# Peptides against a protein of PDB entry 7QUU, part 10

Target 1, 43 residues: chain A of PDB entry 7QUU
Amino acid sequence: DAVEPSVEKEYKKIISFRDTVFEGKHQQFLVPNNVRLKFLRDR

## One batch from the design tools (peptide; made by RFdiffusion4, then SolubleMPNN)

Design b2_p29_3_s2
Fold by OpenDDE base, seed 3:
Structure b2_p29_3_s2 (fold): chain B 43 residues (1-43), chain A 29 residues (1-29)
Amino acid sequence: as target 1 above (43 residues)
Amino acid sequence: SKADEKLEKEKKELEELLKEEEEKKKKEE
């Protein structure tokens, strides 16, 4: 199934947040829990 | 595999970091 464009944008945010946190930049980022859980499961 | 183990560690770390940031935000409100 094609990932909906809205969900794809949220996945990109999660990836950007991951990279920011792992680089120690400590930027606060809000990700919807349903999108977070789907991303963690599907990767 | 070693690659799968690294991915699972990354997922757990990301989940913990997201939880900590949500808890910090909730304490500041």
Scores: peptide ipSAE 0.029, ipTM 0.399, DockQ to the pose 0.054
Fold by OpenDDE base, seed 2:
Structure b2_p29_3_s2 (fold): chain B 43 residues (1-43), chain A 29 residues (1-29)
Amino acid sequence: as target 1 above (43 residues)
Amino acid sequence: SKADEKLEKEKKELEELLKEEEEKKKKEE
């Protein structure tokens, strides 16, 4: 499925955040809830 | 499978961590 460029960018942020948090680091960024929920369902 | 169980646990943990970060941000605003 063709992912919209905006959705792909926010998906990459969520992955980066996950990796940072699991390493015991905190990173704050804005991710729209619709993008977050799609990420969790599609993985 | 064991791999599927690991993935579901990771998703649940990520959901919780993202919720906690959103709550922290709202308290700082």
Scores: peptide ipSAE 0.027, ipTM 0.395, DockQ to the pose 0.052
Fold by OpenDDE base, seed 4:
Structure b2_p29_3_s2 (fold): chain B 43 residues (1-43), chain A 29 residues (1-29)
Amino acid sequence: as target 1 above (43 residues)
Amino acid sequence: SKADEKLEKEKKELEELLKEEEEKKKKEE
């Protein structure tokens, strides 16, 4: 699906932003679990 | 790092959830 690469890139940005800029709870965008799992496997 | 440990825990949880969903789907077939 053409949406998967775009959603994966957005997820990577959200994780990086959470870990580097925010010490506390940052509101996460809803990312499908399959895309989230793919990102975690490729890391 | 603490961030890497959280990501590894999350990865394990998602892999377990995916496995449970696949096992449920096989039981319904």
Scores: peptide ipSAE 0.029, ipTM 0.421, DockQ to the pose 0.052
Fold by OpenDDE base, seed 1:
Structure b2_p29_3_s2 (fold): chain B 43 residues (1-43), chain A 29 residues (1-29)
Amino acid sequence: as target 1 above (43 residues)
Amino acid sequence: SKADEKLEKEKKELEELLKEEEEKKKKEE
């Protein structure tokens, strides 16, 4: 079982976070990769 | 709960990052 890179695990968390927090409150949006990378660096 | 407070902070951070990127795109047009 290939251990997914730490970056891929954090991307899955961002997607899950978006779906949970923004569901029914905001339209569906694609988080840009640059925003995802900034979010990961600032944490 | 402490978990809810963390989630709301992360929500605000994500919304601010999206706003910054939208403002950058509008300035480049």
Scores: peptide ipSAE 0.029, ipTM 0.399, DockQ to the pose 0.194

Design b2_p29_3_s4
Fold by OpenDDE base, seed 2:
Structure b2_p29_3_s4 (fold): chain B 43 residues (1-43), chain A 29 residues (1-29)
Amino acid sequence: as target 1 above (43 residues)
Amino acid sequence: SKADKKLEEEKKKLEELLEEEKRKKREEE
């Protein structure tokens, strides 16, 4: 099944957010350091 | 792994930055 273009755009945002928060690879989203640290502790 | 080590180093740096931000906030109050 072809993923709808809307759903594909959401997955791309989630992946970019994950990479920003967990890996620090992208600055596509402004993530506060306290939020980033919380996710790194819970990982 | 090498990735896990990098992540732990980043976590440590963020902890140090958060402690510094808390220190600065207490100095401004």
Scores: peptide ipSAE 0.030, ipTM 0.406, DockQ to the pose 0.052
Fold by OpenDDE base, seed 5:
Structure b2_p29_3_s4 (fold): chain B 43 residues (1-43), chain A 29 residues (1-29)
Amino acid sequence: as target 1 above (43 residues)
Amino acid sequence: SKADKKLEEEKKKLEELLEEEKRKKREEE
């Protein structure tokens, strides 16, 4: 299933942010549900 | 599409969680 290019770009930004900020810390960056819902609504 | 259905299900679940969080916050206040 091809993820729409817009949503794929947003997920890639979240993953890249998580990986950059939490590199080496074993901490999961939890995207707040309100932020996640905003990304889904803007689609 | 199947992908669109999964995203609508995820939106619905997140909306329910946000309304529950708002309810719990009002019950604490």
Scores: peptide ipSAE 0.040, ipTM 0.483, DockQ to the pose 0.058
Fold by OpenDDE base, seed 4:
Structure b2_p29_3_s4 (fold): chain B 43 residues (1-43), chain A 29 residues (1-29)
Amino acid sequence: as target 1 above (43 residues)
Amino acid sequence: SKADKKLEEEKKKLEELLEEEKRKKREEE
């Protein structure tokens, strides 16, 4: 499935958020629950 | 681990929310 460009952008934000949390940096990103769930399933 | 348990609880909550959103959308049609 070609991930739509909008969904791919939000997926990149979730990855950036994860990496920031692991670095001990507190950034908050507003990501839709469907995109967040897809990220968690693909992990 | 404690982190893996929290991740699994989050997956479960997100699945429940998406099923509820799909149900509400079908009830509005």
Scores: peptide ipSAE 0.040, ipTM 0.492, DockQ to the pose 0.045
Fold by OpenDDE base, seed 1:
Structure b2_p29_3_s4 (fold): chain B 43 residues (1-43), chain A 29 residues (1-29)
Amino acid sequence: as target 1 above (43 residues)
Amino acid sequence: SKADKKLEEEKKKLEELLEEEKRKKREEE
């Protein structure tokens, strides 16, 4: 299933928060690897 | 930067994992 655009936006925020504020050390939510990779490509 | 290198390494690892996941899915179909 394709991740809904609203959920994808939330996952991008979670990834950004984890990677920039916590230096990637803390993940509060499980983000699918495909959504994470899309965020890293769109950055 | 050091941060950009870590993001690039992570991106590469995620690409490899997604290719493996796609392979496994095709083997199950």
Scores: peptide ipSAE 0.038, ipTM 0.438, DockQ to the pose 0.049

Design b2_p29_6_s2
Fold by OpenDDE base, seed 3:
Structure b2_p29_6_s2 (fold): chain B 43 residues (1-43), chain A 29 residues (1-29)
Amino acid sequence: as target 1 above (43 residues)
Amino acid sequence: LPLLSKEEQEKKLNEFLEYLKELKKKLEE
């Protein structure tokens, strides 16, 4: 079965966050609220 | 909050991503 589009969308946000934060940066980061996976809160 | 190095943060993030991959796999079963 395919993952629901909403879950995949949130997963891609995490991937995008990873790629953006660690591309040549050495500074500590905080996870933005809009990057968090909301579906995990409902389970 | 304790400060983490880039390496430590990347390690933790990668561990989380691996968890998400396993979760995704379970959801696709």
Scores: peptide ipSAE 0.086, ipTM 0.536, DockQ to the pose 0.128
Fold by OpenDDE base, seed 4:
Structure b2_p29_6_s2 (fold): chain B 43 residues (1-43), chain A 29 residues (1-29)
Amino acid sequence: as target 1 above (43 residues)
Amino acid sequence: LPLLSKEEQEKKLNEFLEYLKELKKKLEE
């Protein structure tokens, strides 16, 4: 069966974020609110 | 809330990717 479009969309966002942030320099940048990864914050 | 360290962020991100991978597998069943 095909993966739900919503899950696939979020998966692609996470991969894109990973590739940008951790592409070698581990440089922080301004993350748009629509792709904010809340699980990367302390609780 | 403050962000985790860069190392902790990478760890959390990888854990989440593995979670999504397993979720995707279950949705395909």
Scores: peptide ipSAE 0.081, ipTM 0.530, DockQ to the pose 0.078
Fold by OpenDDE base, seed 5:
Structure b2_p29_6_s2 (fold): chain B 43 residues (1-43), chain A 29 residues (1-29)
Amino acid sequence: as target 1 above (43 residues)
Amino acid sequence: LPLLSKEEQEKKLNEFLEYLKELKKKLEE
């Protein structure tokens, strides 16, 4: 399926966040601000 | 980031969104 560049950028951020969280599931880790999801920051 | 197809990216996104939904439920209990 065709995905707009803006949507693709958001997908990449979410995938990066997921990978960071899962890799660090048993340790303290910092998620970079540019990778953090907007809706998680606003809640 | 690993090189992913658009289809694979969307699939992984949906899986992660479901994970977040479950995590939210646990945090609100």
Scores: peptide ipSAE 0.040, ipTM 0.448, DockQ to the pose 0.040
Fold by OpenDDE base, seed 2:
Order: sequence, then C-alpha cells, then structure tokens
Structure b2_p29_6_s2 (fold): chain B 43 residues (1-43), chain A 29 residues (1-29)
Amino acid sequence: as target 1 above (43 residues)
Amino acid sequence: LPLLSKEEQEKKLNEFLEYLKELKKKLEE
C-alpha cells in the first residue's frame, strides 16, 4: 500500500544521505543543518 | 555537532532504516 508522504520524504532523505556519505569517499564534511536529519542528531 | 565516525553513521542509518521498514509494514496492514 501507499506510504504516507511524510514518511516517504524522510525515507528519501535518508537514502540520499546514505548514497552521499557512503559512496566510497573517505572525506567527511559538515552537513548543513537544513539537510541534517534530527534522528542522527538525537543519538 | 561532533563528527561521527563512518561506523557510527552507518549504525544510525541502519537503525533508522529498520524503523522505517517497521513503520511501512504497519501502514500497509
């Protein structure tokens, strides 16, 4: 069934994060606050 | 914010993906 749009948006963000951070590059960078997911900040 | 290791980032990512998987399951029922 269809996933709620809000959940889908969060899913897309986390997939984008995964693909960007773990794309085989060893460089770490500061992610802007408007892009950083709260889940990662709270843990 | 302190920089997380790649290992910690991956751990948090996997935990969140598992949460979304469970949430999706609940929404599909």
Scores: peptide ipSAE 0.080, ipTM 0.523, DockQ to the pose 0.080

Design b2_p29_6_s3
Fold by OpenDDE base, seed 2:
Structure b2_p29_6_s3 (fold): chain B 43 residues (1-43), chain A 29 residues (1-29)
Amino acid sequence: as target 1 above (43 residues)
Amino acid sequence: MPLLSKEEQEKKLEEFLKYLKELKEKLEK
């Protein structure tokens, strides 16, 4: 079924997070605040 | 901002994926 566009956007962000942050050696880097996911800020 | 540990990042990812799964289930019903 069709997922709400807002939910799909958040899903794409989390997949991007997974693929970027957890690829390879899990290299940590400073992410600009405007790119940070809300759930990372809330905790 | 302090960098999150790998463990903390994984925990946050899992929690958010759980949320998205629950949201998807609600939308599909």
Scores: peptide ipSAE 0.071, ipTM 0.502, DockQ to the pose 0.113
Fold by OpenDDE base, seed 5:
Structure b2_p29_6_s3 (fold): chain B 43 residues (1-43), chain A 29 residues (1-29)
Amino acid sequence: as target 1 above (43 residues)
Amino acid sequence: MPLLSKEEQEKKLEEFLKYLKELKEKLEK
């Protein structure tokens, strides 16, 4: 399997986060570790 | 997998918006 570029991986995470948050209307949701943004964990 | 509350979601969204602002400022230099 071709290793996706780091930028593309982070982009996909951002889109997944956006879609989950806005579609859920601030309801509780499950956030998989692979969808978590690295910069949010370190801030 | 952890469930994020509304409060935690809002906090993370605020952090994300702050990041975007900082990114914009860096790109304008």
Scores: peptide ipSAE 0.057, ipTM 0.469, DockQ to the pose 0.091
Fold by OpenDDE base, seed 1:
Structure b2_p29_6_s3 (fold): chain B 43 residues (1-43), chain A 29 residues (1-29)
Amino acid sequence: as target 1 above (43 residues)
Amino acid sequence: MPLLSKEEQEKKLEEFLKYLKELKEKLEK
């Protein structure tokens, strides 16, 4: 059973990506293939 | 760690934004 990440975990990944990209740090950001971002779903 | 150029940063950002758009579309189905 693929446990969907919590909204908090999803947010932390986005922030980590932002920091990596905008700070220009050469870090690997791996997006899991089966992750769904629940906060992007319409209410 | 080596720093990314602005061009590389923009490319990675665009790829991620595309990924988010695709995820949104999957969640709306």
Scores: peptide ipSAE 0.063, ipTM 0.496, DockQ to the pose 0.090
Fold by OpenDDE base, seed 4:
Structure b2_p29_6_s3 (fold): chain B 43 residues (1-43), chain A 29 residues (1-29)
Amino acid sequence: as target 1 above (43 residues)
Amino acid sequence: MPLLSKEEQEKKLEEFLKYLKELKEKLEK
Protein backbone atom coordinates (compact mmCIF):
# COMPACT_ATOMS: atom_id res chain seq x y z
CA ASP B 1 0.00 0.00 0.00
CA ALA B 2 1.44 3.33 -1.12
CA VAL B 3 -0.10 4.99 1.96
CA GLU B 4 1.86 2.90 4.46
CA PRO B 5 5.20 4.75 4.16
CA SER B 6 3.33 8.03 4.51
CA VAL B 7 1.45 6.74 7.56
CA GLU B 8 4.71 5.72 9.21
CA LYS B 9 6.28 9.10 8.49
CA GLU B 10 3.37 11.00 10.02
CA TYR B 11 3.22 8.66 13.00
CA LYS B 12 6.86 9.47 13.72
CA LYS B 13 6.02 13.16 13.58
CA ILE B 14 3.18 12.72 16.08
CA ILE B 15 5.38 10.85 18.53
CA SER B 16 8.24 13.31 18.04
CA PHE B 17 5.81 16.14 18.75
CA ARG B 18 4.57 14.45 21.93
CA ASP B 19 8.07 13.80 23.17
CA THR B 20 9.29 17.31 22.39
CA VAL B 21 6.34 19.18 23.84
CA PHE B 22 5.42 17.09 26.87
CA GLU B 23 8.55 15.09 27.71
CA GLY B 24 11.42 17.16 26.28
CA LYS B 25 12.75 14.03 24.54
CA HIS B 26 14.05 13.38 21.04
CA GLN B 27 14.02 9.60 20.83
CA GLN B 28 14.07 7.64 17.60
CA PHE B 29 11.82 4.57 17.52
CA LEU B 30 10.48 1.85 15.25
CA VAL B 31 6.93 2.39 14.01
CA PRO B 32 4.62 -0.63 14.41
CA ASN B 33 3.28 -2.09 11.16
CA ASN B 34 -0.33 -1.91 12.35
CA VAL B 35 -0.25 1.87 12.76
CA ARG B 36 -3.02 3.52 10.75
CA LEU B 37 -4.02 7.16 10.93
CA LYS B 38 -7.64 7.83 9.97
CA PHE B 39 -6.90 11.08 8.14
CA LEU B 40 -4.49 9.26 5.80
CA ARG B 41 -7.10 6.59 4.90
CA ASP B 42 -9.67 9.11 3.76
CA ARG B 43 -8.95 9.90 0.10
CA MET A 1 16.01 19.51 27.19
CA PRO A 2 13.89 21.45 29.66
CA LEU A 3 10.13 21.01 29.40
CA LEU A 4 8.22 23.74 27.62
CA SER A 5 6.04 26.11 29.62
CA LYS A 6 2.27 25.63 29.52
CA GLU A 7 1.96 28.55 27.12
CA GLU A 8 4.63 27.16 24.80
CA GLN A 9 3.01 23.71 24.89
CA GLU A 10 -0.37 25.16 23.93
CA LYS A 11 1.19 27.14 21.09
CA LYS A 12 3.01 24.07 19.75
CA LEU A 13 -0.17 21.98 20.01
CA GLU A 14 -2.16 24.55 18.04
CA GLU A 15 0.50 24.68 15.34
CA PHE A 16 0.57 20.90 15.07
CA LEU A 17 -3.22 20.56 14.91
CA LYS A 18 -3.26 23.16 12.15
CA TYR A 19 -0.62 21.16 10.29
CA LEU A 20 -2.66 17.94 10.62
CA LYS A 21 -5.77 19.68 9.31
CA GLU A 22 -3.92 21.04 6.29
CA LEU A 23 -2.36 17.63 5.65
CA LYS A 24 -5.79 15.97 5.76
CA GLU A 25 -7.16 18.47 3.26
CA LYS A 26 -4.25 17.84 0.89
CA LEU A 27 -4.69 14.07 1.07
CA GLU A 28 -8.42 14.32 0.35
CA LYS A 29 -7.86 16.08 -3.00
Scores: peptide ipSAE 0.052, ipTM 0.496, DockQ to the pose 0.160

## One batch from the design tools (peptide; made by RFdiffusion4, then SolubleMPNN)

Design b2_p30_3_s1 (from b2_p30_3, 17 letters changed)
Fold by OpenDDE base, seed 4:
Structure b2_p30_3_s1 (fold): chain B 43 residues (1-43), chain A 30 residues (1-30)
Amino acid sequence: as target 1 above (43 residues)
Amino acid sequence: KEEEEKLKKLAEKLKKMKELREELEKTLKK
């Protein structure tokens, strides 16, 4: 089903964002605004 | 039944992903 690859792609973006935020808090650097998840908002 | 269960699991993942996004966005604003 073509829906599964799209959902998995968005999941990978969320995991990458989580990890970037976590690293940013531990390394005391600001996470860039362009890394923020603007997708998956209710349309 | 298998396809319906896959769709339900995907919908649950999407819900958890939205919740995680909101939590992380709140954490970035603090």
Scores: peptide ipSAE 0.075, ipTM 0.541, DockQ to the pose 0.142
Fold by OpenDDE base, seed 5:
Structure b2_p30_3_s1 (fold): chain B 43 residues (1-43), chain A 30 residues (1-30)
Amino acid sequence: as target 1 above (43 residues)
Amino acid sequence: KEEEEKLKKLAEKLKKMKELREELEKTLKK
């Protein structure tokens, strides 16, 4: 069964936004520990 | 129940990613 496509699409957009910002700044932003996900350490 | 748990985990990740987006947007505006 398919995961809710609306939630997945929004999640993917936020990941793409994060990646674009990190690439464009050539640096990692200070991310608060409460919002840091395990995959945010992977570039 | 497994699909419901997967959806709950995805919703939690989405919430955390929205908070991250807000912090990134604040940093981009500086």
Scores: peptide ipSAE 0.031, ipTM 0.432, DockQ to the pose 0.252
Fold by OpenDDE base, seed 1:
Structure b2_p30_3_s1 (fold): chain B 43 residues (1-43), chain A 30 residues (1-30)
Amino acid sequence: as target 1 above (43 residues)
Amino acid sequence: KEEEEKLKKLAEKLKKMKELREELEKTLKK
């Protein structure tokens, strides 16, 4: 299925963007992983 | 099919991640 690789690629890009934003705005140690996961769950 | 259910779950994750991206982009613009 050609759709799955496309959707997965977009998902990976958004994850990479998230990680970059959190690395740049919030040093990785300032934002615990549980808080990051909570932020994702609230959406 | 199991693949269809996996694809559906992936699409739901992608939707949530797009919403997150939009919020992060708004946060970056501030």
Scores: peptide ipSAE 0.030, ipTM 0.450, DockQ to the pose 0.370
Fold by OpenDDE base, seed 3:
Formats: sequence, structure tokens, C-alpha cells
Structure b2_p30_3_s1 (fold): chain B 43 residues (1-43), chain A 30 residues (1-30)
Amino acid sequence: as target 1 above (43 residues)
Amino acid sequence: KEEEEKLKKLAEKLKKMKELREELEKTLKK
């Protein structure tokens, strides 16, 4: 199995989180703020 | 040439991650 680059793994996690947040809004459920990825906190 | 293409793809992903951060921040404020 090709070791997926660290940056690629992080990017896939961010995309998965985006999709969860948008699906949550469309399905009328709240995504808890504590589920937010660190990249949203690092300002 | 292969390293240059890898660096270009990395730069495109970083740009898309910044755009996505802004979209998520807007969505979570609504």
C-alpha cells in the first residue's frame, strides 16, 4: 500500500469534515463546535 | 519536471484548503 503523504491525509479529513458540515445543514442537524478541525482554530 | 508538478499540486491543494476554511467559517456562523 502506497503510504499516502501526510498532507494528502489531512486534506481528505478536511474535505470529509466539509461534507459533514454541509450535509448537517441540509439535514437540519447541528454540527457541534468541538468537532471542528484544528486548522479552523489556528488563526 | 515530476517534482515541479508535485509542488504545483500541493500549492493548488493549499489554496483550496484556505477557500474551504472560509466557507466553513461562514456556514458555522449561520
Scores: peptide ipSAE 0.069, ipTM 0.542, DockQ to the pose 0.097

Design b2_p30_3_s2 (from b2_p30_3, 17 letters changed)
Fold by OpenDDE base, seed 3:
Structure b2_p30_3_s2 (fold): chain B 43 residues (1-43), chain A 30 residues (1-30)
Amino acid sequence: as target 1 above (43 residues)
Amino acid sequence: KKEEEELKELAEKLKKAKKLREELLKTVKK
């Protein structure tokens, strides 16, 4: 189905934003080993 | 007649936009 060029441009911006946020969530925050070891001790 | 045709075109645009939003929401839940 042909999506109108204006609507397609807006959806491309939303997809780009989603992908940027998703990539930022999958960036392994290098949790310092000290914080990981503290979390394991508090369990 | 022109106003009725413009309203039909807007209704089709809104239907397509809703379907695309539902597909985007389904991909986030998977």
Scores: peptide ipSAE 0.034, ipTM 0.386, DockQ to the pose 0.035
Fold by OpenDDE base, seed 2:
Structure b2_p30_3_s2 (fold): chain B 43 residues (1-43), chain A 30 residues (1-30)
Amino acid sequence: as target 1 above (43 residues)
Amino acid sequence: KKEEEELKELAEKLKKAKKLREELLKTVKK
């Protein structure tokens, strides 16, 4: 059963919103190992 | 006959809504 194109459009909007919110929160700032090593030396 | 048709349309809308909910829940679990 094909989902009506209106319902599919709403679904895609909800998923896109979710993914945008998750991508903004789950960008693991890959702290460069160099910054972490500098912080450990300054202690 | 009109009430039976309205009930059939409501049942189809409910079936579509349940399917959408299941797809949303599957996407949340991934």
Scores: peptide ipSAE 0.038, ipTM 0.396, DockQ to the pose 0.026
Fold by OpenDDE base, seed 1:
Structure b2_p30_3_s2 (fold): chain B 43 residues (1-43), chain A 30 residues (1-30)
Amino acid sequence: as target 1 above (43 residues)
Amino acid sequence: KKEEEELKELAEKLKKAKKLREELLKTVKK
């Protein structure tokens, strides 16, 4: 079924924004090795 | 005849909007 081009364009923007937000939330927190070593030394 | 055609066009637009909403909800659940 042909969706109106304006509605499809807005849909694609919403999906792209959603995917970007999810990708940002699933980024592994790269804890620098020097910070991890400091926490182990202070115990 | 003109009002009936306008109502039919609105019904088709509403059907397309419902399908778009369903696709959006399916992609969020995956």
Scores: peptide ipSAE 0.039, ipTM 0.403, DockQ to the pose 0.027
Fold by OpenDDE base, seed 5:
Structure b2_p30_3_s2 (fold): chain B 43 residues (1-43), chain A 30 residues (1-30)
Amino acid sequence: as target 1 above (43 residues)
Amino acid sequence: KKEEEELKELAEKLKKAKKLREELLKTVKK
């Protein structure tokens, strides 16, 4: 029983959006040590 | 005969919607 191609395309878009939002919220931004050390020297 | 065909089409749409719901629930549990 094939899901209609329209419904499957919409499902794939929803999952892709969810994953992108999740990755953006939980992405660990590695701040380069040089940027962090510069901020401490400017105080 | 027309009403019976419409009921059959609704039953197929409901079966597809249930499958989509099951797939969504599997992705939320992962």
Scores: peptide ipSAE 0.038, ipTM 0.394, DockQ to the pose 0.024

Design b2_p30_3_s3 (from b2_p30_3, 19 letters changed)
Fold by OpenDDE base, seed 5:
Structure b2_p30_3_s3 (fold): chain B 43 residues (1-43), chain A 30 residues (1-30)
Amino acid sequence: as target 1 above (43 residues)
Amino acid sequence: EEEEKKLKELAKKLKKLKELRKELEKTLRK
């Protein structure tokens, strides 16, 4: 099923972003613009 | 029928991921 790899890829991106946001709050740094949720939006 | 069950499960996972994305966006803006 070609749908499962796509969903897993989106999941990995969202989890990676979550972890970056969490780390950014702990380290008091700004999350880089390339890691922002804008790349997870359908164009 | 098994394929329909798999598609329904994937749709539920995708919904949860979209909800998580919205909450992360709120957290980033705070």
Scores: peptide ipSAE 0.046, ipTM 0.511, DockQ to the pose 0.098
Fold by OpenDDE base, seed 4:
Structure b2_p30_3_s3 (fold): chain B 43 residues (1-43), chain A 30 residues (1-30)
Amino acid sequence: as target 1 above (43 residues)
Amino acid sequence: EEEEKKLKELAKKLKKLKELRKELEKTLRK
């Protein structure tokens, strides 16, 4: 089914964004806006 | 019916992931 690959792609994007946000908090650096904007454009 | 059940389960998982995304976006704005 073509539906499963689409959901998996969206999952991978959300997990990658999560990890970037957590890394930014743990390292006390600002998550770059370009990473956020790229993720939001893929929404 | 099994495919429809799988699609409904995937849709529920996707909804929860989209909710998590929204909370992460709020967290990034703070």
Scores: peptide ipSAE 0.043, ipTM 0.518, DockQ to the pose 0.125
Fold by OpenDDE base, seed 3:
Structure b2_p30_3_s3 (fold): chain B 43 residues (1-43), chain A 30 residues (1-30)
Amino acid sequence: as target 1 above (43 residues)
Amino acid sequence: EEEEKKLKELAKKLKKLKELRKELEKTLRK
């Protein structure tokens, strides 16, 4: 099914971004703008 | 019937992902 791989790729990107944002908040560091902008471009 | 079940499951996953995105956007604004 060709629909599953696209949705799974988008899910993995959102989870990776979530983890980066929460790790940054827990470490009291700002998430770099390049990571945020990369996630927005890959939408 | 199996294809319809798969499509319904994908729609539920997409809804949860949109909700998570909104929560992350709120967390980034704080």
Scores: peptide ipSAE 0.035, ipTM 0.495, DockQ to the pose 0.083
Fold by OpenDDE base, seed 1:
Structure b2_p30_3_s3 (fold): chain B 43 residues (1-43), chain A 30 residues (1-30)
Amino acid sequence: as target 1 above (43 residues)
Amino acid sequence: EEEEKKLKELAKKLKKLKELRKELEKTLRK
């Protein structure tokens, strides 16, 4: 089914971004622009 | 019928993930 792999890919991107934001907030680091821009373009 | 139920569940999960995305984006802009 073509719908499931699309949803899984979007899920993996959202989780990866969540974890990067969480780590960045806990470590007081800025989230790299490359991660942010990739996530925003894949909307 | 099982495939339709799975698709409806995936659609609900995707909506919640899109909400989380919007909250994370707001948190990055503030």
Scores: peptide ipSAE 0.045, ipTM 0.518, DockQ to the pose 0.121

Design b2_p30_4_s3
Fold by OpenDDE base, seed 5:
Structure b2_p30_4_s3 (fold): chain B 43 residues (1-43), chain A 30 residues (1-30)
Amino acid sequence: as target 1 above (43 residues)
Amino acid sequence: EKEEIEELLKGKHPKRKINKEELLKILEEL
């Protein structure tokens, strides 16, 4: 199934913020409460 | 698991903060 462009955009945004927190540029990022965080391991 | 993430990212859901310490714990579950 084709991923909806809005979902892909939000995913890429969260991954970008993850990287900034890992690098120490930001202290925290926001994720939806009910999402399993295993996807944050994706490169 | 990917379909569940897609459904949750389509809507306006309440958000929580993830700090570096919690992120490192998530990465250690590899």
Scores: peptide ipSAE 0.503, ipTM 0.833, DockQ to the pose 0.025
Fold by OpenDDE base, seed 3:
Structure b2_p30_4_s3 (fold): chain B 43 residues (1-43), chain A 30 residues (1-30)
Amino acid sequence: as target 1 above (43 residues)
Amino acid sequence: EKEEIEELLKGKHPKRKINKEELLKILEEL
């Protein structure tokens, strides 16, 4: 299935915020409550 | 696994905060 552009955009935003928290530029980032956090392991 | 994440990221779901400590725990499970 083709990934909807809105989903891909939200995914890329979350991954970008993950990286900023890992680097210590931000203290926290937001994720949907029901999302399994396993995808945060993706490079 | 990707389809479930896609469906969850399409909607207006309530969001929670993940801090660096919680992120490190998620990454250390690798």
Scores: peptide ipSAE 0.532, ipTM 0.847, DockQ to the pose 0.025
Fold by OpenDDE base, seed 2:
Structure b2_p30_4_s3 (fold): chain B 43 residues (1-43), chain A 30 residues (1-30)
Amino acid sequence: as target 1 above (43 residues)
Amino acid sequence: EKEEIEELLKGKHPKRKINKEELLKILEEL
């Protein structure tokens, strides 16, 4: 199934913020409350 | 799992903060 452009954009945004928190550039990032955080393991 | 994430990311859901400690716990489950 084709991923909707809006979903792909939000996914990429969250992954980018994840990386900044991992690197110590930011203290925290925001995710939807109901999202399973397993996708944060994606490269 | 991808479809469930896609549906959840489509909606305006309330957001929570993830700090580095919680992120490390998520990554250490690898």
Scores: peptide ipSAE 0.509, ipTM 0.836, DockQ to the pose 0.025
Fold by OpenDDE base, seed 1:
Structure b2_p30_4_s3 (fold): chain B 43 residues (1-43), chain A 30 residues (1-30)
Amino acid sequence: as target 1 above (43 residues)
Amino acid sequence: EKEEIEELLKGKHPKRKINKEELLKILEEL
């Protein structure tokens, strides 16, 4: 199934902020509550 | 499992903060 554009946008946003926190450019990023965090391994 | 993530990312759900230390723990556990 095609991923909804709104979901893909929020996913890409979270991944981008994840990367900035990993690199030390930001102190924290936001994820929805109760999300399975396994997607944070995605490239 | 993809559908659950998609549903959670689609809405205005309450969000929590993850810092670098917590992120590293998550990545080590995964």
Scores: peptide ipSAE 0.474, ipTM 0.815, DockQ to the pose 0.025

